# Peptides against a protein of PDB entry 2YKT: the designs that were tried, part 3

Target 1, 231 residues: chain A of PDB entry 2YKT
Amino acid sequence: SRSEEMHRLTENVYKTIMEQFNPSLRNFIAMGKNYEKALAGVTYAAKGYFDALVKMGELASESQGSKELGDVLFQMAEVHRQIQNQLEEMLKSFHNELLTQLEQKVELDSRYLSAALKKYQTEQRSKGDALDKCQAELKKLRKKSQGSKNPQKYSDKELQYIDAISNKQGELENYVSDGYKTALTEERRRFCFLVEKQCAVAKNSAAYHSKGKELLAQKLPLWQQACADPS

## One batch from the design tools (peptide; aimed at target 1 L108 R189)

Design b1_p10_2 (made by RFdiffusion4)
Pose (drawn by RFdiffusion4):
Structure b1_p10_2 (pose): chain A 225 residues (1-144, 151-231), chain P 10 residues (1-10)
Amino acid sequence: SRSEEMHRLTENVYKTIMEQFNPSLRNFIAMGKNYEKALAGVTYAAKGYFDALVKMGELASESQGSKELGDVLFQMAEVHRQIQNQLEEMLKSFHNELLTQLEQKVELDSRYLSAALKKYQTEQRSKGDALDKCQAELKKLRKKPQKYSDKELQYIDAISNKQGELENYVSDGYKTALTEERRRFCFLVEKQCAVAKNSAAYHSKGKELLAQKLPLWQQACADPS
Amino acid sequence: DLEELETQLF
């Protein structure tokens, strides 16, 4: 009987994956695409900014008394080119390694989940029907206490076998369904972890490039007196 | 077919 409770829980897990997880994953993929489209806009505009800044650096390079300021502005643009390309690296860890792999899995999963739930429902019903029939045949023999005919005993053995088979099937079906759910959340967490490692390398690169150059830049217009 | 799809996904 707890078996029937477990049977409904299992159907519910497959339904939750197909109707809640995968649609939310489709939405996550769409937000990720928008995010990348926006990130591309920033990388482009950062280019215009830094070229405008190099132009100022060229002007200071040609003047009397401000040449070193020209060098500072060149270095600022250079630091940003180095930071940006550590960002473009985190950006491709986003496209090829996260968005593409998620789209690829979710595409195949619709058919896979529809088929797995269906196979499970058919197998569980077939085992339940065979058990009910064996029990009905036994009830017929028994109707027309510590005594059992040869045939009654054979039915008792068969019912025991089929009941054990049905309970194991429902028990294993539930464990499998929870594992399908966990694998989909684990893959998502893993793809996020990978993008996160590249965000750590990007931010670490920025900290050190600036920690190196920033004091010299702050000194360029200090009072020499 | 179902086993092939499971292998492709995991």
Fold by OpenDDE base, seed 1:
Structure b1_p10_2 (fold): chain B 231 residues (1-231), chain A 10 residues (1-10)
Amino acid sequence: as target 1 above (231 residues)
Amino acid sequence: DLEELETQLF
């Protein structure tokens, strides 16, 4: 029946969220943690590299003929420090605004969805059982009427059951239809939440890239001329 | 309670 098909579709939406979306989201969070760890590793490795660059700048500053190049090397290291600070701020936001929030929600969501599905199933079954009962009673009444010497005795009751069945069928169809719309809304709001959190990550990433571009664009022409202009 | 869980999630 139409109501049975719509019921199956509704249950399948909840099952897809619980069995496909949420496990995939847990994996997404795990991959995010790995990515965060790798970027933290890059930051640490970069510190060692630019600390070594500072040491080269110190040697240039101690030289008789390359003192000005020491300042250039120090500036390069300082610009890097500022870029790395921006990266650390981005990583902090990535952790606090995306990973932590998703992790907290995904653990609770299985309980919520189970309860929501159970509530829907319970009410759907209740309405279905009530309909089946009325249909069964009508069938019994018709059998009695066919075997009766006075079939007209049951005519009013038959009409009452027909009306009740029609009303209950309509109520069941409406309930299942609303249930399907609700399930689709539940799916959509989860994707929307992910998109919104990822937009925050994108904004922070854009800020990191813009700051780096700005700092390097300001200083790079000066550094490129340093060797051409001996003192 | 479903409503309580929803408030915690959304």
Scores: peptide ipSAE 0.223, ipTM 0.874, DockQ to the pose 0.946
OpenDDE base, seeds 2, 3, 4, 5: peptide ipSAE 0.186, 0.183, 0.218, 0.182; ipTM 0.835, 0.831, 0.872, 0.834

Design b1_p10_2_s1 (made by RFdiffusion4, then SolubleMPNN; from b1_p10_2, 4 letters changed)
Fold by OpenDDE base, seed 1:
Structure b1_p10_2_s1 (fold): chain B 231 residues (1-231), chain A 10 residues (1-10)
Amino acid sequence: as target 1 above (231 residues)
Amino acid sequence: ELEELRKQLY
């Protein structure tokens, strides 16, 4: 029946969220943590590299003929420091606004979805059973009437069951329809949340890249000319 | 109970 098919669809939505979306989200979080760790590693390694560059700048500053190049090397290291500060800010946001929130939600969501599905199933079954009971009673009544010498005795009761069946059928269909819409909304909310959080990450990432581009664009021409200028 | 939990999720 139409209601049975829609019921199956509703259950499948909840099952898809629990069995496909949430496990995939857990994996996504794990991959995010791995990515965060790698970026932290880059930051640490970069610090060592540019600290060594500063040492080279110190040597240039102590030289007789390359003092100005020491300043250039120091500037290069300083620009790096500023870029890394932007990266660190992005990483903080990535951790606090994306990973932590998703981790909290995915852990609680299993309990919620299980309970929500169970509630829906219980109510759907209750309405279905009530409908089945009325249909069964009508069938019994019709059999009794067919075997009776006075079928008109059962006419009023038959009409009552017919009306009850019609009403219960309508209620069941409406309930299942609403349930399906609710389930789809639950699914959409989860994807929308992910999209919105990724948009925030993208904005922070854009800020990092923009800052780096601006700083390097400003200084690079100066650095490129440093060796061409007479001391 | 379910509604309260929902508010903490999505």
Scores: peptide ipSAE 0.304, ipTM 0.888, DockQ to the pose 0.848
OpenDDE base, seeds 2, 3, 4, 5: peptide ipSAE 0.297, 0.300, 0.300, 0.303; ipTM 0.884, 0.885, 0.884, 0.887

Design b1_p10_2_s2 (made by RFdiffusion4, then SolubleMPNN; from b1_p10_2, 4 letters changed)
Fold by OpenDDE base, seed 3:
Structure b1_p10_2_s2 (fold): chain B 231 residues (1-231), chain A 10 residues (1-10)
Amino acid sequence: as target 1 above (231 residues)
Amino acid sequence: ELEELEKELY
């Protein structure tokens, strides 16, 4: 029946969230943590590299003919420091605004979805059982009427059952339909939450990239001219 | 329980 098919669809939505979406989201969070760790590693490795660059700048500053190049090397290291500070801010946002929040939600979501599904199933079954009972009683009444000498005695009662069945069928269909819409809404809200949090991270990432581009664009022409203009 | 969980999630 239409109601049975829609009921199966509703249950499948909940199952898909519980068995596909949530496990995939947990994996996404894990991959995010790995990515964060790798970027933190880049920051640490970069510090060592640019500390060594500062040392080269110190040597230039001690020379007689390359003093101005010392300043250039120091500026390069300083620009790096500023870029790395922006990266660290981005990583904090990535951790606090995306990973932590998703982790908290996914942990609680299994219990929520189980309860929601159970509530739906209980009410759906209750309405279905009530409908089945009325249908069975009508069938029993019709059988009794066929064996009776006065079948018109049961006509009013038959009409009452027919009306009751019609009403209960409509109620069941409406309930299942609403249940399906609710389930789809639950699925959509989870994807929307992910998208919104990812947008916040993207905005912060854009700021990091913009700052780096700006700083390098400002200084690079100066650095490129340093060797062409001897002291 | 459902209402409480929903409040925590959303």
Scores: peptide ipSAE 0.167, ipTM 0.840, DockQ to the pose 0.956
OpenDDE base, seeds 1, 2, 4, 5: peptide ipSAE 0.153, 0.167, 0.155, 0.148; ipTM 0.836, 0.842, 0.837, 0.837; seed 2 fails the geometry check

Design b1_p10_2_s3 (made by RFdiffusion4, then SolubleMPNN; from b1_p10_2, 5 letters changed)
Fold by OpenDDE base, seed 3:
Structure b1_p10_2_s3 (fold): chain B 231 residues (1-231), chain A 10 residues (1-10)
Amino acid sequence: as target 1 above (231 residues)
Amino acid sequence: ELEELREKLY
């Protein structure tokens, strides 16, 4: 029946969230943590590289013929420092606004979804059982009427059961329909949350890239000319 | 309450 099919669809939505979405989300969080760790590693390695560059700048500053190149090397290291500061801000956002929040939610979601599904199943079964009972009683009444010398005795009661069955069928269909809509909404809320949090991270990431591009665009022409200028 | 938890989650 339509109600039975919609009931199966409703249960499948909850099961898909619990068995597919949430495990995939946990994996997503794990991959995010790995990505964060790798970027932290890049930051550390970059610090060593540019610290060494500063040392080269110091040597240039001590020379007689390359003093101005020392300033260039220091500027290169300073630009790197500013870019790395922006990267750290991006990583904080990535960790706090995305990974931590998702981790907390996915941990609690299993219990919620299980309880929500159980509540739906209990009420759906209750309505279904009540409908089945009325249908069974009508069938029993019709058998009794067929064997009776006065079938008209049962006519009013038969009409009452028919009306009750119609009403209960409608209520069951409406309940299951609402349940399906609710389940789909729950699924959509989870994807929307992920999209919104990714947008926030993307905004912060854009700031990092913009800062780097701006700083390098400003300084690179000066650095490129440094060796052509007389000492 | 399930509804309270629902709002807290997503």
Scores: peptide ipSAE 0.305, ipTM 0.890, DockQ to the pose 0.815; fails the geometry check
OpenDDE base, seeds 1, 2, 4, 5: peptide ipSAE 0.303, 0.301, 0.304, 0.300; ipTM 0.890, 0.887, 0.889, 0.887; seeds 1, 2, 4, 5 fail the geometry check

Design b1_p10_2_s4 (made by RFdiffusion4, then SolubleMPNN; from b1_p10_2, 3 letters changed)
Fold by OpenDDE base, seed 2:
Structure b1_p10_2_s4 (fold): chain B 231 residues (1-231), chain A 10 residues (1-10)
Amino acid sequence: as target 1 above (231 residues)
Amino acid sequence: ELEELEKQLY
């Protein structure tokens, strides 16, 4: 029946969230943590590299003929430091605004969805059972009427059951329909949450990239000319 | 329970 099909669809939405979306989200979080660790590793390695660059700058500053190049090397390291600061902020946001929040949500969501589905199923079954009962009673009444010498005796009761069945059928259909809409909304809100958190991360990432671009754009021409301009 | 969980999620 239409209601049965809609019911199946409703349950499938919940099941899809619980069995596909949430596990995938957990994996996404795990991959995010790996990504974060890799970036942290890069930043650490970069620190060593640019610290070594500073050392080269110190040597240049101590030289007789390359003192000005020392300043250039220091500037290069300083720009990196500033870029690194932005990266660290991005990583902080990535961790706090995305990973942590998603992790918290996904764990709670399992319980929520289970409860939501259970509630829906319980009510759906209750309405279905009530409908079935009325249908069964009508059938019994009709049999009784058919065997009776006075069928008119049961006419009013038959009409009452017919009306009740109609009402219960409509109620069931409406409930299941609403349930389906609710389920779809639940699915959508989870994707929206993910998108929103990704947007927050994207903003911070953009800031990091912008700052780096600006700093390098400002200094790179200067650095490129350093060797052509001996003191 | 459902309501409480929903409050925690949203």
Scores: peptide ipSAE 0.193, ipTM 0.858, DockQ to the pose 0.943
OpenDDE base, seeds 1, 3, 4, 5: peptide ipSAE 0.181, 0.191, 0.179, 0.180; ipTM 0.853, 0.855, 0.852, 0.854; seed 3 fails the geometry check

## One batch from the design tools (peptide; aimed at target 1 R188 F193)

Design b1_p11_1 (made by RFdiffusion4)
Pose (drawn by RFdiffusion4):
Structure b1_p11_1 (pose): chain A 225 residues (1-144, 151-231), chain P 11 residues (1-11)
Amino acid sequence: SRSEEMHRLTENVYKTIMEQFNPSLRNFIAMGKNYEKALAGVTYAAKGYFDALVKMGELASESQGSKELGDVLFQMAEVHRQIQNQLEEMLKSFHNELLTQLEQKVELDSRYLSAALKKYQTEQRSKGDALDKCQAELKKLRKKPQKYSDKELQYIDAISNKQGELENYVSDGYKTALTEERRRFCFLVEKQCAVAKNSAAYHSKGKELLAQKLPLWQQACADPS
Amino acid sequence: ALEEAIEEELA
């Protein structure tokens, strides 16, 4: 009887994956694409900014008394080129390693989940029907206490076997369904961890490049007196 | 520990 409760829980897990998880995953993929389109806009504009900044650096390089300011502006643009390309690196860890792999899995999952739930429902119903029939045959013999005919005993053995088979099938089906759910959340967490490692390398690169150059830049227009 | 748990579940 708890078996029937477990049977409904299992159907519910497959339904939750197909109707909640995968659609939300489709939405997450869409947001990720928008995010990348937006990140591309920033990388492009950062280019225009830094070229405008190099132009100022060229002007200071040609002047009397401000040449070293020209060098400071060159170095600012250079630091940004090095930071940006550590960002472009985190960006491709986003496209090839996250968005593409998510889209690939979710595409095949629709058919896989519809087929797995269906196979489970058919197998569980077939085992339930065979058990009910064996029990009906036994009830017929028994109707027309510590005594049992040869045939009654054979039915009792068969019912015991089929009931054990049905309960194991429902028990294993539930464990499998929870595992399908966990594997999908684990893959999402893994893909996010990978993008996160690259975000750590990007931010670490920025801290050190700036920690190196920033004091010299702050000194360039200090009072020499 | 979390990476190991994820690898076990994806196994």
Fold by OpenDDE base, seed 4:
Structure b1_p11_1 (fold): chain B 231 residues (1-231), chain A 11 residues (1-11)
Amino acid sequence: as target 1 above (231 residues)
Amino acid sequence: ALEEAIEEELA
């Protein structure tokens, strides 16, 4: 029946979220943590590299013929420091606004969805059983009427069961239909949450890249000319 | 859009 098919679809949505989406989201979070760790590693390695560059700048500043190049090397290191500060802000956002929040949501979601599905199943079964019972009672009544010397005695009761069956059938169909809409909404909400959190990270990432581009574009022409200028 | 998706799935 249409109601049975819609019921199966509803259960499949919940199962897909619990068995496919949530495990995949946990994996996504794990991959995010790995990515964060790698970026932290890059940050640490970069610090060592530019600290060494500063040392070269110090040596230039102590020289008799390359003193002005010391300032250039220091500026290069300073621009890196500013870019690094933007990266650190992006990483904080990545951790706090994406990974942590997704981790909290996915942990709570397993219990929530299990309860929601069970509630739906219980109510659906209850309505289905009530319908089946009325249908069975009508069938029994019809058998009694066929074997009776006075079939007219059962006519009013038969009409009552027919009306009850019609009402219960409609109620079941509406309940299952609403259940399916609710399930799809729950699924969409989870994807939307992921998209929104990823957008926040993207905004912070854009700010990092923009700041880096701006700083380097401003200074690079000066650095390129440094060796061409007479000392 | 959601209602349309539901109808498509049931068809």
Scores: peptide ipSAE 0.024, ipTM 0.649, DockQ to the pose 0.057
OpenDDE base, seeds 1, 2, 3, 5: peptide ipSAE 0.022, 0.024, 0.022, 0.024; ipTM 0.631, 0.643, 0.638, 0.638

Design b1_p11_1_s1 (made by RFdiffusion4, then SolubleMPNN; from b1_p11_1, 7 letters changed)
Fold by OpenDDE base, seed 2:
Structure b1_p11_1_s1 (fold): chain B 231 residues (1-231), chain A 11 residues (1-11)
Amino acid sequence: as target 1 above (231 residues)
Amino acid sequence: SLEEELRKILS
């Protein structure tokens, strides 16, 4: 029946969230942590590299013929420092605004969804059983009426059961329909949460990249000319 | 949309 099909669909939505979405989200979080770790590693390695560059700048500054190049090397290191600061902010946001929050949500979600599904199933079954009972009683009544010398005696009760069945059928259909809508909404909410958190990260990442682009665009022409213009 | 999907199934 349509009701049964809708019920199946409803359960499938919950199952999809629990068995596909949530595990995938956990994996996503894990991959995010790996990505964060790698970026942190880059940050650390870069610090050493540019500290060494500063040392080269110091040597240039101490030279007789390359003093101005010392300043260039210092500027290169300084630009990197500024870019690095932006990266660190991005990483903090990535951790705090995405990974941590997703992790908190996904851990709580399993219990929530299980309870929600169970509640739906219990109520759906209850309504279904009540409907079945009424249908069975009507069938019994009809059999009794058919064997009776006075079938009219049972006419009022028959009508009552017919009405009850109709009402219960309608209630069941409505409940299952609402259940399906609710389930789909739950699924959408989870994707929306992910999208929103990813947007926040994206904004922060954009700021990092923009700052880097600006700083490098400003300084790179100067650095490129440094060797051609000895002082 | 969710609404459209629901209507489709219920039709």
Scores: peptide ipSAE 0.007, ipTM 0.498, DockQ to the pose 0.059
OpenDDE base, seeds 1, 3, 4, 5: peptide ipSAE 0.006, 0.006, 0.006, 0.007; ipTM 0.407, 0.409, 0.383, 0.479

Design b1_p11_1_s2 (made by RFdiffusion4, then SolubleMPNN; from b1_p11_1, 7 letters changed)
Fold by OpenDDE base, seed 2:
Structure b1_p11_1_s2 (fold): chain B 231 residues (1-231), chain A 11 residues (1-11)
Amino acid sequence: as target 1 above (231 residues)
Amino acid sequence: SLEEELKKILS
């Protein structure tokens, strides 16, 4: 029946969220943590590299013929430091605005969805059982009427059951339909949450890249001319 | 919209 098909669809939405979306989201979070760790590792490794560059700058500053190049090397290291600060802010956002929040939500969601599905199933079954009961009673009444010498005695009750069945059928269909809409809304809400959190991270990532580009664009011409223009 | 899609599916 239409109601049965809609019921199946509703349950499938909940199952998809619980069995596909949530596990995939957990994996996404795990991959995000790995990505964060790798980026932190890059930051650490870069620090060592640019600290070594500073040392080269110190040596240049102590030389008689390359003193001005010391300043250039220091500037290179300083620009890196500023870029690193932006990266750290991006990573902080990545952790706090995406990973942590998604992790909190996905853990809570399992219990929530289970309860929501159970509630829906219980009510759907209750309505279905009530409908079945009315149908069964009507069938019994019709059998009794057919065997009676006075069928008119049961006519009013028959009409009442017919009306009750119609009403209960309509109620069941509406309930299942609403349940399906609710389930799809729940699914969409979860994707929207992910998108919104990813947008927050993207903004911070953009800021990191923008700052780096600006700083390098400002200084790179100067650095490129440093050897050609000894002071 | 989601609502429109739902109406279409349920029609």
Scores: peptide ipSAE 0.007, ipTM 0.490, DockQ to the pose 0.069
OpenDDE base, seeds 1, 3, 4, 5: peptide ipSAE 0.000, 0.005, 0.005, 0.006; ipTM 0.275, 0.378, 0.370, 0.383

Design b1_p11_1_s3 (made by RFdiffusion4, then SolubleMPNN; from b1_p11_1, 6 letters changed)
Fold by OpenDDE base, seed 4:
Structure b1_p11_1_s3 (fold): chain B 231 residues (1-231), chain A 11 residues (1-11)
Amino acid sequence: as target 1 above (231 residues)
Amino acid sequence: SLEEELKEILS
């Protein structure tokens, strides 16, 4: 029946979220944590490199003929520091606004969805069983009527069962239809949440890249000229 | 603005 098919579709949506989406989201979070760790590693390695660059700048500043190049090397390290600060802010946002929030939601979602599905199934079954009972009773009544010497005795009761079946069928169809819409909304809400959180990360990442580009674009021409200028 | 820059990059 149409109601049975829609019921199957509804259950499949919940099952897809629980068995496909949520596990995939957990994996996404795990990959995000791995990515965060790698970026933190890059940050640490970069610090060592530019600290060593500062040391080269100190040596230049102590020289008799290369003092001005010391300032250039210090500026290079300072620009890196500023870029690194932006990266740290981006990583903080990545952790707090994406990973933590997704992790919190996915942990709570398993119980929520299980309860929601169970509630739907229980009510759907209850309505279905009530319908089946009325149909069975009508069938029994019709058998009695066919074997009776006075079939008219059962006519009013037959009409009552027919009306009850019609009402229960309509109620079941409406319930399952609403259930399907609800399930689809639950699925969409989860994807939308992921998209929104990823957008926030993207904005913070863009700020990091923009700041780095601006700082380097401003200073690079000056640094390139440093060796051409006589001391 | 950042929004304008993003639009430019995505265009």
Scores: peptide ipSAE 0.011, ipTM 0.411, DockQ to the pose 0.046
OpenDDE base, seeds 1, 2, 3, 5: peptide ipSAE 0.000, 0.008, 0.000, 0.007; ipTM 0.239, 0.517, 0.233, 0.505; seed 5 fails the geometry check

Design b1_p11_1_s4 (made by RFdiffusion4, then SolubleMPNN; from b1_p11_1, 7 letters changed)
Fold by OpenDDE base, seed 5:
Structure b1_p11_1_s4 (fold): chain B 231 residues (1-231), chain A 11 residues (1-11)
Amino acid sequence: as target 1 above (231 residues)
Amino acid sequence: SLEEELKSILS
């Protein structure tokens, strides 16, 4: 029946969230933590590289013929420091605003969804059982009427059962339909939350890249002319 | 309730 099919679809939505979405989200969080760790590693390695560049700048500053190039090398290292500071801020946001929040949600969600599904199933079954009972009673009544010398005696009661069955069928269909809509909304909300959080990450990333581009664009022309213009 | 907690987190 239509109601049975819709019931199966509803259960499948909950099942998909619990068995596919949530485990995948946990994996996503784990991969995010790994990515964060790797970026932190990049920051550390970069510090060593640019500290070494500063050392080269010091040597230039001590020379008689290349003193001005020392300042250029120091500026290069300083711009990098500023870019790395922006990266660190982005990573903090990535951790606190994305990973931590997703982790908290996914941990609670399995219990919530289990309870929601159970509630739906219990009520669906209750309505279904009530319908089945009325149908069974109507069938019994019809059997009695067929064996009776006065079938008209049962006509009013038969009509009452028919009406009750119709009403209960409608209630069941409406309940299952609403249940399906609710389940789809729950699924969509979870995806939307992920999208929104990822948008925040994207904004922070864009800010990081923009700052880096701006700083480098400002200084690069000066650095490029340094060797062509001996002091 | 668990429902309220989830709603607050997902809001």
Scores: peptide ipSAE 0.022, ipTM 0.720, DockQ to the pose 0.124
OpenDDE base, seeds 1, 2, 3, 4: peptide ipSAE 0.006, 0.008, 0.000, 0.006; ipTM 0.408, 0.530, 0.250, 0.364

